# Peptides against a protein of PDB entry 5K2M, part 31

Target 1, 273 residues: chain A of PDB entry 5K2M
Amino acid sequence: MRIGITYTVLRREEMAIKERAGEFGEVVMLHEDDLLFPGNYDLDVVIIRNVSHFKALYTARLFESEGIPTVNSSRLIFEAGDKLFATLRLAGKVPVPEWKAALSEGGALRVPDSLGYPLVSKPVFGSWGRLLAKVNDRDSLEAVLEHRKWMKNPLYGIHYFQEFVEKPGRDIRSYVIGGEFVGAIYRYSNHWITNTARGGKAEPCSDPEVEELSVKAWEAFGEGALAIDIFESEKGLLVNEVNPNMEFKNAARVTGADMAGKLVEYAVEVAKT

## One batch from the design tools (peptide; made by RFdiffusion4, then SolubleMPNN)

Design b1_p10_8_s3 (from b1_p10_8, 7 letters changed)
Fold by OpenDDE base, seed 5:
Structure b1_p10_8_s3 (fold): chain B 273 residues (1-273), chain A 10 residues (1-10)
Amino acid sequence: as target 1 above (273 residues)
Amino acid sequence: MIEELKSLGE
């Protein structure tokens, strides 16, 4: 078996994936600079670890066009990596924060009529809490909309909003790979954005409700490897978002779960299908 | 590394 691994930066995750993949076959590391299409890739499966959502998406689709399956698939990356599209999948299966989408400034200005304040403005793409805004009032909403108007990427004109969820100074990140719950962590932060990439600490989360909800959230997509962000709210557990390009270094360290191994095992299964 | 990646953008 020949396993490709695409990457932008060789992180601890990519090193771990490489090491584990070596137990199953020949590993081909493919930096973004190595990727030219169409190409003659002799690979049974490709594990997509590009940092950019869009690069990951297109890389996956390009390999698929060559008849090479990817983990994650381009379909999963597309649907899970867009916050709005992910919400559309999740909302049919699991509790999610209340949300609204608007396609114009005029539409966006009416969002508080249904969601109230405070609300959270999110870009439909991006990671690490980038361009998240807690919108407390009309003035703040107008400011966010004004700024979006001047952003070059047309996707910033897709206005996605959620209710602001009060969290207990933490959120939960769980990991589901191939439908199997692998583990979960609490991410602690003094900021309303609890992402560990912003200096939050991680602790193990062992909660059967989290496990069940995580699997159900994964089932909304039905394939691949997902990190699932869950809020502990006054209304109970809410699935906030999913990530089809998961970082797991902290989670693996804290839980001891073999996330890299599980990812590789799933990729091997995909290769055999 | 993550902060560096953030600075470079996605």
Scores: peptide ipSAE 0.015, ipTM 0.493, DockQ to the pose 0.166
Fold by OpenDDE base, seed 4:
Structure b1_p10_8_s3 (fold): chain B 273 residues (1-273), chain A 10 residues (1-10)
Amino acid sequence: as target 1 above (273 residues)
Amino acid sequence: MIEELKSLGE
């Protein structure tokens, strides 16, 4: 078994994945600078750990074009890594926050007619809560839309909105790999954005409802390894987002779950298919 | 580490 691992930065996750992969076969670490295509890669599977969503997507697709399966697949990265596309899959299977998409400023200005205020403006791509805006009123909406006009990437012209969900000072991040629930954590923050990248503490989450919902959310995609962001709302649990480029160092530390091992085991299974 | 990741632009 020859396992490739693509990466941008050697994080704790990549180190753990490398270590566990070594138990199953030969490990080939592939920094982004090492990736040229077409290439003669002698690999049975590639674990995609590029930081960039787009680089991860294209890297996966390029390996797949050479007949090498990837974890995650380019299909999963594409579908799960775009907030709007992920919502489209999730909405048919699990409760999600109310959402609207608009393809023009004129359309976006009508979103409050359906969602009301406050609402959340999200880019369809990006991590660590970048460019998330809590839009409390018309003036704020107009400002967000005006700023988007001057952003160079055309994807910023895709207007994705959610209802603002009031949370109990925390959210839940769960992990499902190959359809198996691996673990979950609470992420605490005093800010409405509860992302651990902004200094939130993590605690173990042991809730059967979270486990069940997480598996159902994964089933909306039907493959791979996903981190799942769940909100505790007055309406019950809501699946907010999924992440095919999951960070898990905090979750692994807090829960003791072998997330790296589970990811490698899944990759080995994929290689054998 | 977070700052390093943020500097990668995505």
Scores: peptide ipSAE 0.015, ipTM 0.497, DockQ to the pose 0.169; fails the geometry check
Fold by OpenDDE base, seed 2:
Structure b1_p10_8_s3 (fold): chain B 273 residues (1-273), chain A 10 residues (1-10)
Amino acid sequence: as target 1 above (273 residues)
Amino acid sequence: MIEELKSLGE
């Protein structure tokens, strides 16, 4: 078996994936600079680890066009990596924060009529809480919308909002690979954005409700490897978002779960189907 | 580059 691994930067995750993949066959590391298509790649499967959502998406689709399956698939990356598209999948299967989408400034200005204040403005793409805004009032909403008008990427004109969920100083990130729950962590932060990339502490989360909810959230997509962000709210557990290009260094460290191994095992299964 | 820097910080 020949396993490709695409990457932007060799992180701890990519090193772990490489190491585990070596147990199953020949590993071909493919930096973004090495990727040209069509490339006539001799690979049985490709694990997509590009940092950029869009690079990951297009890389996956390009390999698929050559008949090479990817983990994750371009379909999954597309649907899960967009916050709005992910919400559309999730909302029919699991509890999610109340949300609204608007396609114009005029529409966006009416969002508080439904969600109230405070609300959270999110770009439909991006990671690490980038461009998340807690919108406390009309003035703040107008400011966010004004700024969005001047952003060059047209995707910033897609206005996605959530209710502001008061969290107990933490959120949960779980990992589901091939429908199997692999592990979960609490991410602690004094800031309303609890992402570990912003200096949050991670601790193991062992909660059967989290496990069940995580699997159900994964089932909304029905394939691949997902990190799932869950809020603890007064309404119970809410699935906030999923990530088809998951970082798991901290989670693997604190839980001891073999996330890299599980990812590789899943990729090997995908290669055999 | 910003994404890479944040990734390195996790």
Scores: peptide ipSAE 0.016, ipTM 0.491, DockQ to the pose 0.354
Fold by OpenDDE base, seed 3:
Structure b1_p10_8_s3 (fold): chain B 273 residues (1-273), chain A 10 residues (1-10)
Amino acid sequence: as target 1 above (273 residues)
Amino acid sequence: MIEELKSLGE
């Protein structure tokens, strides 16, 4: 068994994955600078750990074009890593926050007629709460839309909105790998954007409802390793988003779950299929 | 900076 691991930065996650992969076979570490295609790679599977969503997506697709399976697949990275495409998958299987998509400024200005205020504006791509806006009124909506006109990336012209969900000062991050629930944590924050809280407290989440919902959310995609963001709302649990490029250092520490081992085991299974 | 920012999300 020859296991490739692509990476941008050697983090604790990549070190743990490398260590666990060494128990199953030969490990080939591939920094982004080492990746040229076509490349005649001799690998049974590649674990994708590139930091950039787009680099991860293209790296996965390039290996697949050479007949080498990847974890995650390019299809999963594409569908799960886009907030709108992820919502389209999730909405058919699990409760999600109310959402609207508009393809023009004129369409976007009508979104409050259905969602009301406050609402949340999100780019369809990006991490760590970048360019998230809580839109409290018409003036704020107009300002967000005006700024989007000057952003060079055409994907900023795709207007994705959600209802604002009141949370109990925390959210839930769960992990599902190969259809198996691995663990979950509470992330505490005093800010409405929980993901940006530097030094937020993490605690283990042991809730059977979270476990069941997390597995159902994974089944909307049907493959790979996903981190799942869940809100505790007045309407019950809502699946907000998924991440096909999961970080798990803090979750592994807090829960004691062998997330790196589970990821490698799944990659080995994919290699044998 | 990217590593520091990523460690903040968990």
Scores: peptide ipSAE 0.014, ipTM 0.467, DockQ to the pose 0.353; fails the geometry check

Design b1_p10_8_s4 (from b1_p10_8, 5 letters changed)
Fold by OpenDDE base, seed 5:
Structure b1_p10_8_s4 (fold): chain B 273 residues (1-273), chain A 10 residues (1-10)
Amino acid sequence: as target 1 above (273 residues)
Amino acid sequence: MEEFLRSLGE
């Protein structure tokens, strides 16, 4: 078996994936600079680890066009990596924060009539809390909308809003690979954005409700490897978002779960299908 | 790139 691994940066995750993949066959590391299409790639499967959502999406689709399956698939990356499209999938299966989408400034200005304040403005794409705004009032909403008008990417004209969820100083990050729950962590932060990358502490989360909800959230998409962000709210557990290009170094360290191994095992299964 | 990612809170 020949396993490709596409990557932007050789992180701990990519190193672990490479190491585990080597147990199943030949590993071909493919930096973004190495990728040209159409190409003659002799690979049975490709694990997509490009940092950019769009680069990951297009890389996956390009390999698929050559008959090489990817983990994650371009379909999954597309649907899970877009916050609005992910919400559309999730909302039919699991509890999600209340949300609204608007396709114009005029529409966006009416969102508080439904969601109230405070609300969260999210771009439909992007990671690490980029361009997330807690919108507390009309003035701040107008400011966010005004700024978006001057952003170059047309996708910033897609206005996705979510209710602001009060969290207990943490959120939950769970991992489901191939439909199997692999593990979960609490991410602690004093900021409303609880990304551990911003200096938060991670601790193991052992909660059967989280496990069940995580699997159901994964089933909304029905394939691949997903990190799932879950809020502990007054309304109960809410699935906030999913990530089809997950970081797991902290989760693996804290839980002891073999995230890389599970990902590779799934990729091998995909290759055999 | 790693430094940049770190600066973004990865």
Scores: peptide ipSAE 0.005, ipTM 0.453, DockQ to the pose 0.361; fails the geometry check
Fold by OpenDDE base, seed 4:
Parts: C-alpha cells; structure tokens; sequence
Structure b1_p10_8_s4 (fold): chain B 273 residues (1-273), chain A 10 residues (1-10)
C-alpha cells in the first residue's frame, strides 16, 4: 500500500495523518511544489490536505484522471466545499438555516424581503469565517454588494445569504468519516462567528441528536470525510455547513477520538475498492 | 448538480 498525502502546510493534522498512514504502508508526502501533471505517481490512494479549496479540488481531479482515488474525491470537495452547493445537498435531507442565492446586485437587494434583517452574507468559498458579514440593514447590504464588485474572483459575484441564527454563544462541529460518526465538539465564542481558528474554546459534545443529524448530513453527500458545523437554534439543530478539508486538532485533543486514524482507515478502504 | 458534475468528469 502506497499512500500519498498532499499538503500546503505541515500542520498537526497532516503530521498525525502521516504517522497513522505509516502503519498501513509506505507514505509519500507531496507538497504543492511537488505536484506536476500529468505525472507518474505510483500511489494506491491520495489523502488531500491542501489548504486551498481550489487547489484541493484540482489536485483530487488530477490524481483521479490518472486512475488514483482520492480522499476526499473531487466530487465531494466540489459539492461540500462550496457553501451554496453544500446547502443544495443538505436542504433535501436535514434542517438548514433559511437561505437565499442571488446572481446580481438587483437580486441581492431583494433578499431581505424574504429573510429579513439581520442576515448573513457569505462567500460561496473560503474558510475560517473569511468575508462573513452580519448585515443588519439596507445600508450595510449595499456596502457589502458594492465591495463585491471590486473583488477579483468572479465567484464573489455569487451572492449567498442566510438568516442570522441566534446561538447560545457556541456552535457544534462534528466529524463523520465513511458514514461513521467519529466525534463532536462545542466551539465557544463571544463573537457571532464561533470558529476555533479565531480563538474559540473547544469542549466535547456528547449528544445523540447531534450524532444522528451528523450522519444524515453526511448521507446527503454519501462519501468521504466531513466536518459538519451545526447550530443550536430556537428551531432546533440546523446544519450550517460542511467541510471536506477538515481541521481536527482541537476535536482530537478534547474528545480523544482518533480522527487521523479513522481518515487513514477510510483511505485504505477506498484504495482497496 | 449531478448532471453538471458528470459533465466535468467528476
């Protein structure tokens, strides 16, 4: 068994994945600078750990074009890594925050007619709460839309909005790998953005409802390894987003769950299929 | 979505 691991930065997660992969076979670490295609890669599976969503997507697709399966697959990265596309999958299976998409400024200006204020503006791509805006009024909406006109990437012209969900000073991040619930954490923050990358405290979450909902959210995609962000709302649990390029160092630390091991085990299963 | 992904070879 030869296991590739693509990466941008060697984080705690990549180190843990490397270590566990070594128990199953030969590990080939592949920095982004090493990736040239077409190439002669002698690998049975590749674990995709590129930081950039787009680099991860294209890397996965390029390996797949050479007959090498990836974890996650390019399909999963594409559908789960885009907030709007992920919402389209999730909305048919699990409760999600109310959302609207608009393809123009004129369309976006009508979103409050449906969602009201406050609402949340999200880019369809990005991590760590980048470019999230709580839009409290018309003036703020106009400002966000004006700024989007000057952004270089045309995907910033895709306007994705959610209702603002009142949370109890925390959210939930769960992990499902190959359809198995691995663990969950609470992420605490005094800010409406509850991302641990911004200094949030993590604690274990042991809730059967979270486990059930997490598996259902994973089933909306039907493959791979996903981190799932869940809100505790007045309407009950809502699946906010999924991450096909998960960080898990905090979750592994506080829960003791073997996230890296589960990911490697799944990759080995994929390689054998 | 599935049709679109298929068109991309994904």
Amino acid sequence: as target 1 above (273 residues)
Amino acid sequence: MEEFLRSLGE
Scores: peptide ipSAE 0.009, ipTM 0.489, DockQ to the pose 0.024; fails the geometry check
Fold by OpenDDE base, seed 3:
Structure b1_p10_8_s4 (fold): chain B 273 residues (1-273), chain A 10 residues (1-10)
Amino acid sequence: as target 1 above (273 residues)
Amino acid sequence: MEEFLRSLGE
């Protein structure tokens, strides 16, 4: 078996994936600079680890066009990597924060009539809490909308909002690969944006309700490897978002779970189908 | 875009 691994930066995750993949066959590391299409690649499966959502999406689709399956698939990356499209899938299966989408400034100005204040403005794409805004009042909403008019990417004209969820100083990140729950962590932060990339502490999460909800959230998509972000709210557990290009170094360290091994095992299964 | 979206659904 020949396993491709596409990457932008060789992180701890990519090193672990490479090491585990070597136990199953020949490993072909493919930096973004190595990728030209059409390329007639001799690979049985490709694990997609490009940092950029769009680079990952197009890389996956390009390999698929040559008959090579990818983990994750371009379909999954597309649907899970867009916050609005992910919400549409999740809302049919699991509890999610209340949300609204507007396609104009005039529509966006009416969102508080339904969600109230405070609310959260999110771009439909992006990572690490970039361009997330807690909107406390009308003046703040108008300011966010005004700034969006001057942003160059037309996707910033898609207005996605959520209710502001009060959290107990933490959130949960779980991992589901091929429908199997692999592990979960608490991410602690004193800021309303909980992200371990911003210096938050991680601790293991052992909660059967989190496990059940995580698997159900994965079933909304029905394939691949997903990190799932869950809020502990007054309404119970809410699935906030999913990530089809997961970072797991902190989760693997804290839980002891073999995230890289599980990802490779799933990729090998995909190659055989 | 529509053709691309269709190709993703296959």
Scores: peptide ipSAE 0.006, ipTM 0.456, DockQ to the pose 0.026
Fold by OpenDDE base, seed 1:
Structure b1_p10_8_s4 (fold): chain B 273 residues (1-273), chain A 10 residues (1-10)
Amino acid sequence: as target 1 above (273 residues)
Amino acid sequence: MEEFLRSLGE
């Protein structure tokens, strides 16, 4: 078996994936600079680890066009990596924060009539809480909308909002690979954005309700490897978002779970299908 | 640059 691994930066995750993949066959590391299409790639499966959402999406689709399956698939990356499209999948299966989408500034100005203040403005794409705004009032909403008008990417004209969820100084990140729950962590932060990339501490989360909810959230998509972000709210557990290009260094360290091994095992199964 | 690139991978 020949396993490709595409990457932008060789992180601890990519090193662990490479090492584990070597137990199953020949490993071919493919930096973004090595990728040209159309091409003759001799690979049975490709694990997609490009940092950019769009580069990951297009890389996956390009390999699929050559008849090579990818983990994750371009379909999953597309649907899970867009916050609005992910919400559409999740909302039919699991509890999610209240949300609104608007396609114009005039529509966006009416969102507080439904969600109230404070609310959260999110771009439909992007990671690590970039361009997340807690909007406390009308003046702040107008400011966010004004700034969006001058951003070059037309996707910033898609206005996605959530209710502001009061959290107990933490959130939960769980991992589901091939439908199997692998592990979960608490991410602690003094800021309303609890992402560990912004300096949060991680601790193990052992909660059967989290495990059940995480599997149900994965089933909304029905394939691949997902990190799932869950809020503890007064209304109970809410699935906030999913990530089809997960970082797991902190989770693996804290839980002892073999995230890289589980990902490779799933990729091998995909290759044999 | 590396921290920025890491910030793009989540």
Scores: peptide ipSAE 0.013, ipTM 0.454, DockQ to the pose 0.334; fails the geometry check

## One batch from the design tools (peptide; made by RFdiffusion4, then SolubleMPNN)

Design b1_p11_1_s1 (from b1_p11_1, 11 letters changed)
Fold by OpenDDE base, seed 5:
Structure b1_p11_1_s1 (fold): chain B 273 residues (1-273), chain A 11 residues (1-11)
Amino acid sequence: as target 1 above (273 residues)
Amino acid sequence: LEFDEENFTNR
């Protein structure tokens, strides 16, 4: 078996994936600079670890066009990596924060009529809380919308909003690979954006409700490896978003779960189907 | 240094 791994930066996750993949077959590391299409790639499966959502998406689709399956698939990356498209999948299966989408400034200005204040403005793409705004009032909403007009990417004209969820100083990040719950962590932060990358403490989360909800959230997509962000709200657990390009170094460290191994095992399974 | 996802995916 020949396992490709595409990457932008060799992170701890990519190193762990490479190491574990070596136990199953020949590993071919493919930096973004190595990728030219069409190409004669002799690979049974490719694990997609490009940092950019769009590069990951296009890389996956390009390999698929040559008959090489990818983990994650281009379909999954497309649907899960877009916050709005992910919400559309999730909302039919699991509790999600209340949300609205608008395709114009005039539409966006009416969002508070449904969601109230405070609300959260999100770009449909992007990671790590980038361009998230807590919008407390009309003036703040107008400011966010004004700034969006000057952004060059037309996707910033897609206005996605959620209710602001009061969290207990933490959120939950869970991991589901091939439909199997692998583990979960609490991410502690005093900021309304809980992200361990910003210096948040991680602790193991052992909650059967989180496990069940995480699997159901994965089932909304039905394939691949997903990190799942869950909020503890006054309404109960809410699935906020999913990530098809998951980082797991903190979760692996805290839980002791073999996330890299599980990802490779799933990729090997995909290669055999 | 743990890859700061938050700082890097803006690229």
Scores: peptide ipSAE 0.017, ipTM 0.595, DockQ to the pose 0.199; fails the geometry check
Fold by OpenDDE base, seed 4:
Structure b1_p11_1_s1 (fold): chain B 273 residues (1-273), chain A 11 residues (1-11)
Amino acid sequence: as target 1 above (273 residues)
Amino acid sequence: LEFDEENFTNR
């Protein structure tokens, strides 16, 4: 078994994945600078750990074009890593925050007619709460839309909105790998964005409802390793988003779950299919 | 347990 691991930065996650992968076979670390295609790589599977969504997506697709399966697959990265496409998968399977998508400014200006205020503006791509805006009123909406016009990436012209969900000062991050629930944490923050990149505390989450919902959310995609962001709302649990390029350092530390091992085990299974 | 902010990267 030859296991590739692509990476941008050697984080604690990548170190843990490398260590665990070594128990199953030969490990080939592939920094982004090492990736040239076509490359005739002699690998049975590649674990994709590129930081950038797009780099991860293209890296996965490039390996797949050489007949090498990836974890995650380019399909999963594509569908789960886009907030709108992820919502489209999730909405038919699990409770999600109310959402609207608009393809023009004129359409976006009508979103409050359905969602009301406050609402959340999200780019369809990006991580760590980047370019999330709590839009409290019309003036704020107009400002967000105006700024989007001047963003160079045309994907910023895809307007994705959610209802603002009042949370109890925390959210839930769960992990499902190969359809198995691995663990979950509470992420505490005084900010409405509870993402780990904005600071806060993590605690173990042991909730059967979270476990069940997390598995169902994973089943909406049907493959790979996903981190799942869940909100505790007055309506119950809502699946906010999924992440096909999960960070798990804090979750592994807090829960004691062998997330790196589970990821490698799944990759080995994928290599054998 | 505090979140580690050291690994903030542009995704």
Scores: peptide ipSAE 0.018, ipTM 0.595, DockQ to the pose 0.189; fails the geometry check
Fold by OpenDDE base, seed 2:
Structure b1_p11_1_s1 (fold): chain B 273 residues (1-273), chain A 11 residues (1-11)
Amino acid sequence: as target 1 above (273 residues)
Amino acid sequence: LEFDEENFTNR
């Protein structure tokens, strides 16, 4: 078994994955600078750990073009890594925050007619709460839309909105790998964007409802390794988003779950199919 | 303990 691991930065996750992969076979670490295609790579599977969503997506697709399966697959990265596309998958299987998508400013201006205020404006791509806006009123909506016009990436012209979900000062991040629930944590923050608070407390989440919901959320995609962000709302648990390129160092530490091992085991399974 | 970080989608 020859296991590739693509990476941008050798993080704790990549180190753990490398270490565990070494138990199953030969490990080939592939920094982004090492990647050139077509390359005729001699690998049975590649674990995709590129930090950039798009680099991860293209890397996966490039290996797949050479007949090498990837974890995650380019399909999964594509569908799960876009908030709107992920919502489209999730909405068919699990509760999600109410959402609207608009393809024009004129359409976007009508979103409050359905969602009301406050609402959340999200780019379809991004991490760390980047470019998330709590839109409390018409003036704020107009401002967000105006700013989007001047953003260079055409994807910023895709207007994705959610209802504002009141959270109990935390959210849940769960992990599902190969359809198996691996673990979950609470992430505490006093800010409405839980993901941006440096130094937020993490605690293990042991909730059967979270486990069930997480597995169902994963089943919306049906493959790979996903981190799943879940909100505790007045309406119950809502799946906010999924991440096909998950960090898990904190979750692994807090839960004691062998996330790296589970990921490698899944990759080895994928290699054998 | 610090909470889990998201990946950098736009890095």
Scores: peptide ipSAE 0.018, ipTM 0.568, DockQ to the pose 0.215; fails the geometry check
Fold by OpenDDE base, seed 1:
Structure b1_p11_1_s1 (fold): chain B 273 residues (1-273), chain A 11 residues (1-11)
Amino acid sequence: as target 1 above (273 residues)
Amino acid sequence: LEFDEENFTNR
């Protein structure tokens, strides 16, 4: 068994994945600077750990074009890594926050007629709460839309909005790999963006409803390894988004779950199929 | 609180 691992930066996650992969076979670490296609890669499977969503997507598709399976697949990265495409998958299986998409400024200005205020404006791509805006009124909406016009990437012209969900000072991040629930954490923050990367505390989450909902959310995609962001709302649990390029350092530490081992085990299964 | 370096990369 020869296991490739593509990466941008060696984080604790990549080090743990490398260590676990070494128990199953030969490990080939592939930095972004090492990647050239078409190539002659002698690998049974590649674990995709590129930081950039687009680099991860293209890397996965390029290996697949050479007959090498990837974890995650380019299909999963594409569908789960786009907030709008992920919402389209999730909305058919699990409760999600109310949302609207608009393809023009004129359309976007009518979103409050349906969702009301406050709104959350999101780019369809990006991580760590980047370019999230809480939109409390018309003036704020106009400002966000004006700024989007001057952004170079045409994907910023795709306007995705959610209702603002009041949370109890925390959210939930769960992990499902190959259809198996691995674990979940609470992420605490005094800010409406509960990202642990902004200094939030993490605690174990042991809730059967979270486990059931997380598996159902994964089944909307039907493959791979996903982190799932869940809100505790007045309406009950809502699946906010999924991440096909998961960080799990804090979750592994807090829960004691071997997330790296589970990811490698799944990659080995994919290599054998 | 460990600084998540990934959040600060504009990549």
Scores: peptide ipSAE 0.018, ipTM 0.604, DockQ to the pose 0.159; fails the geometry check

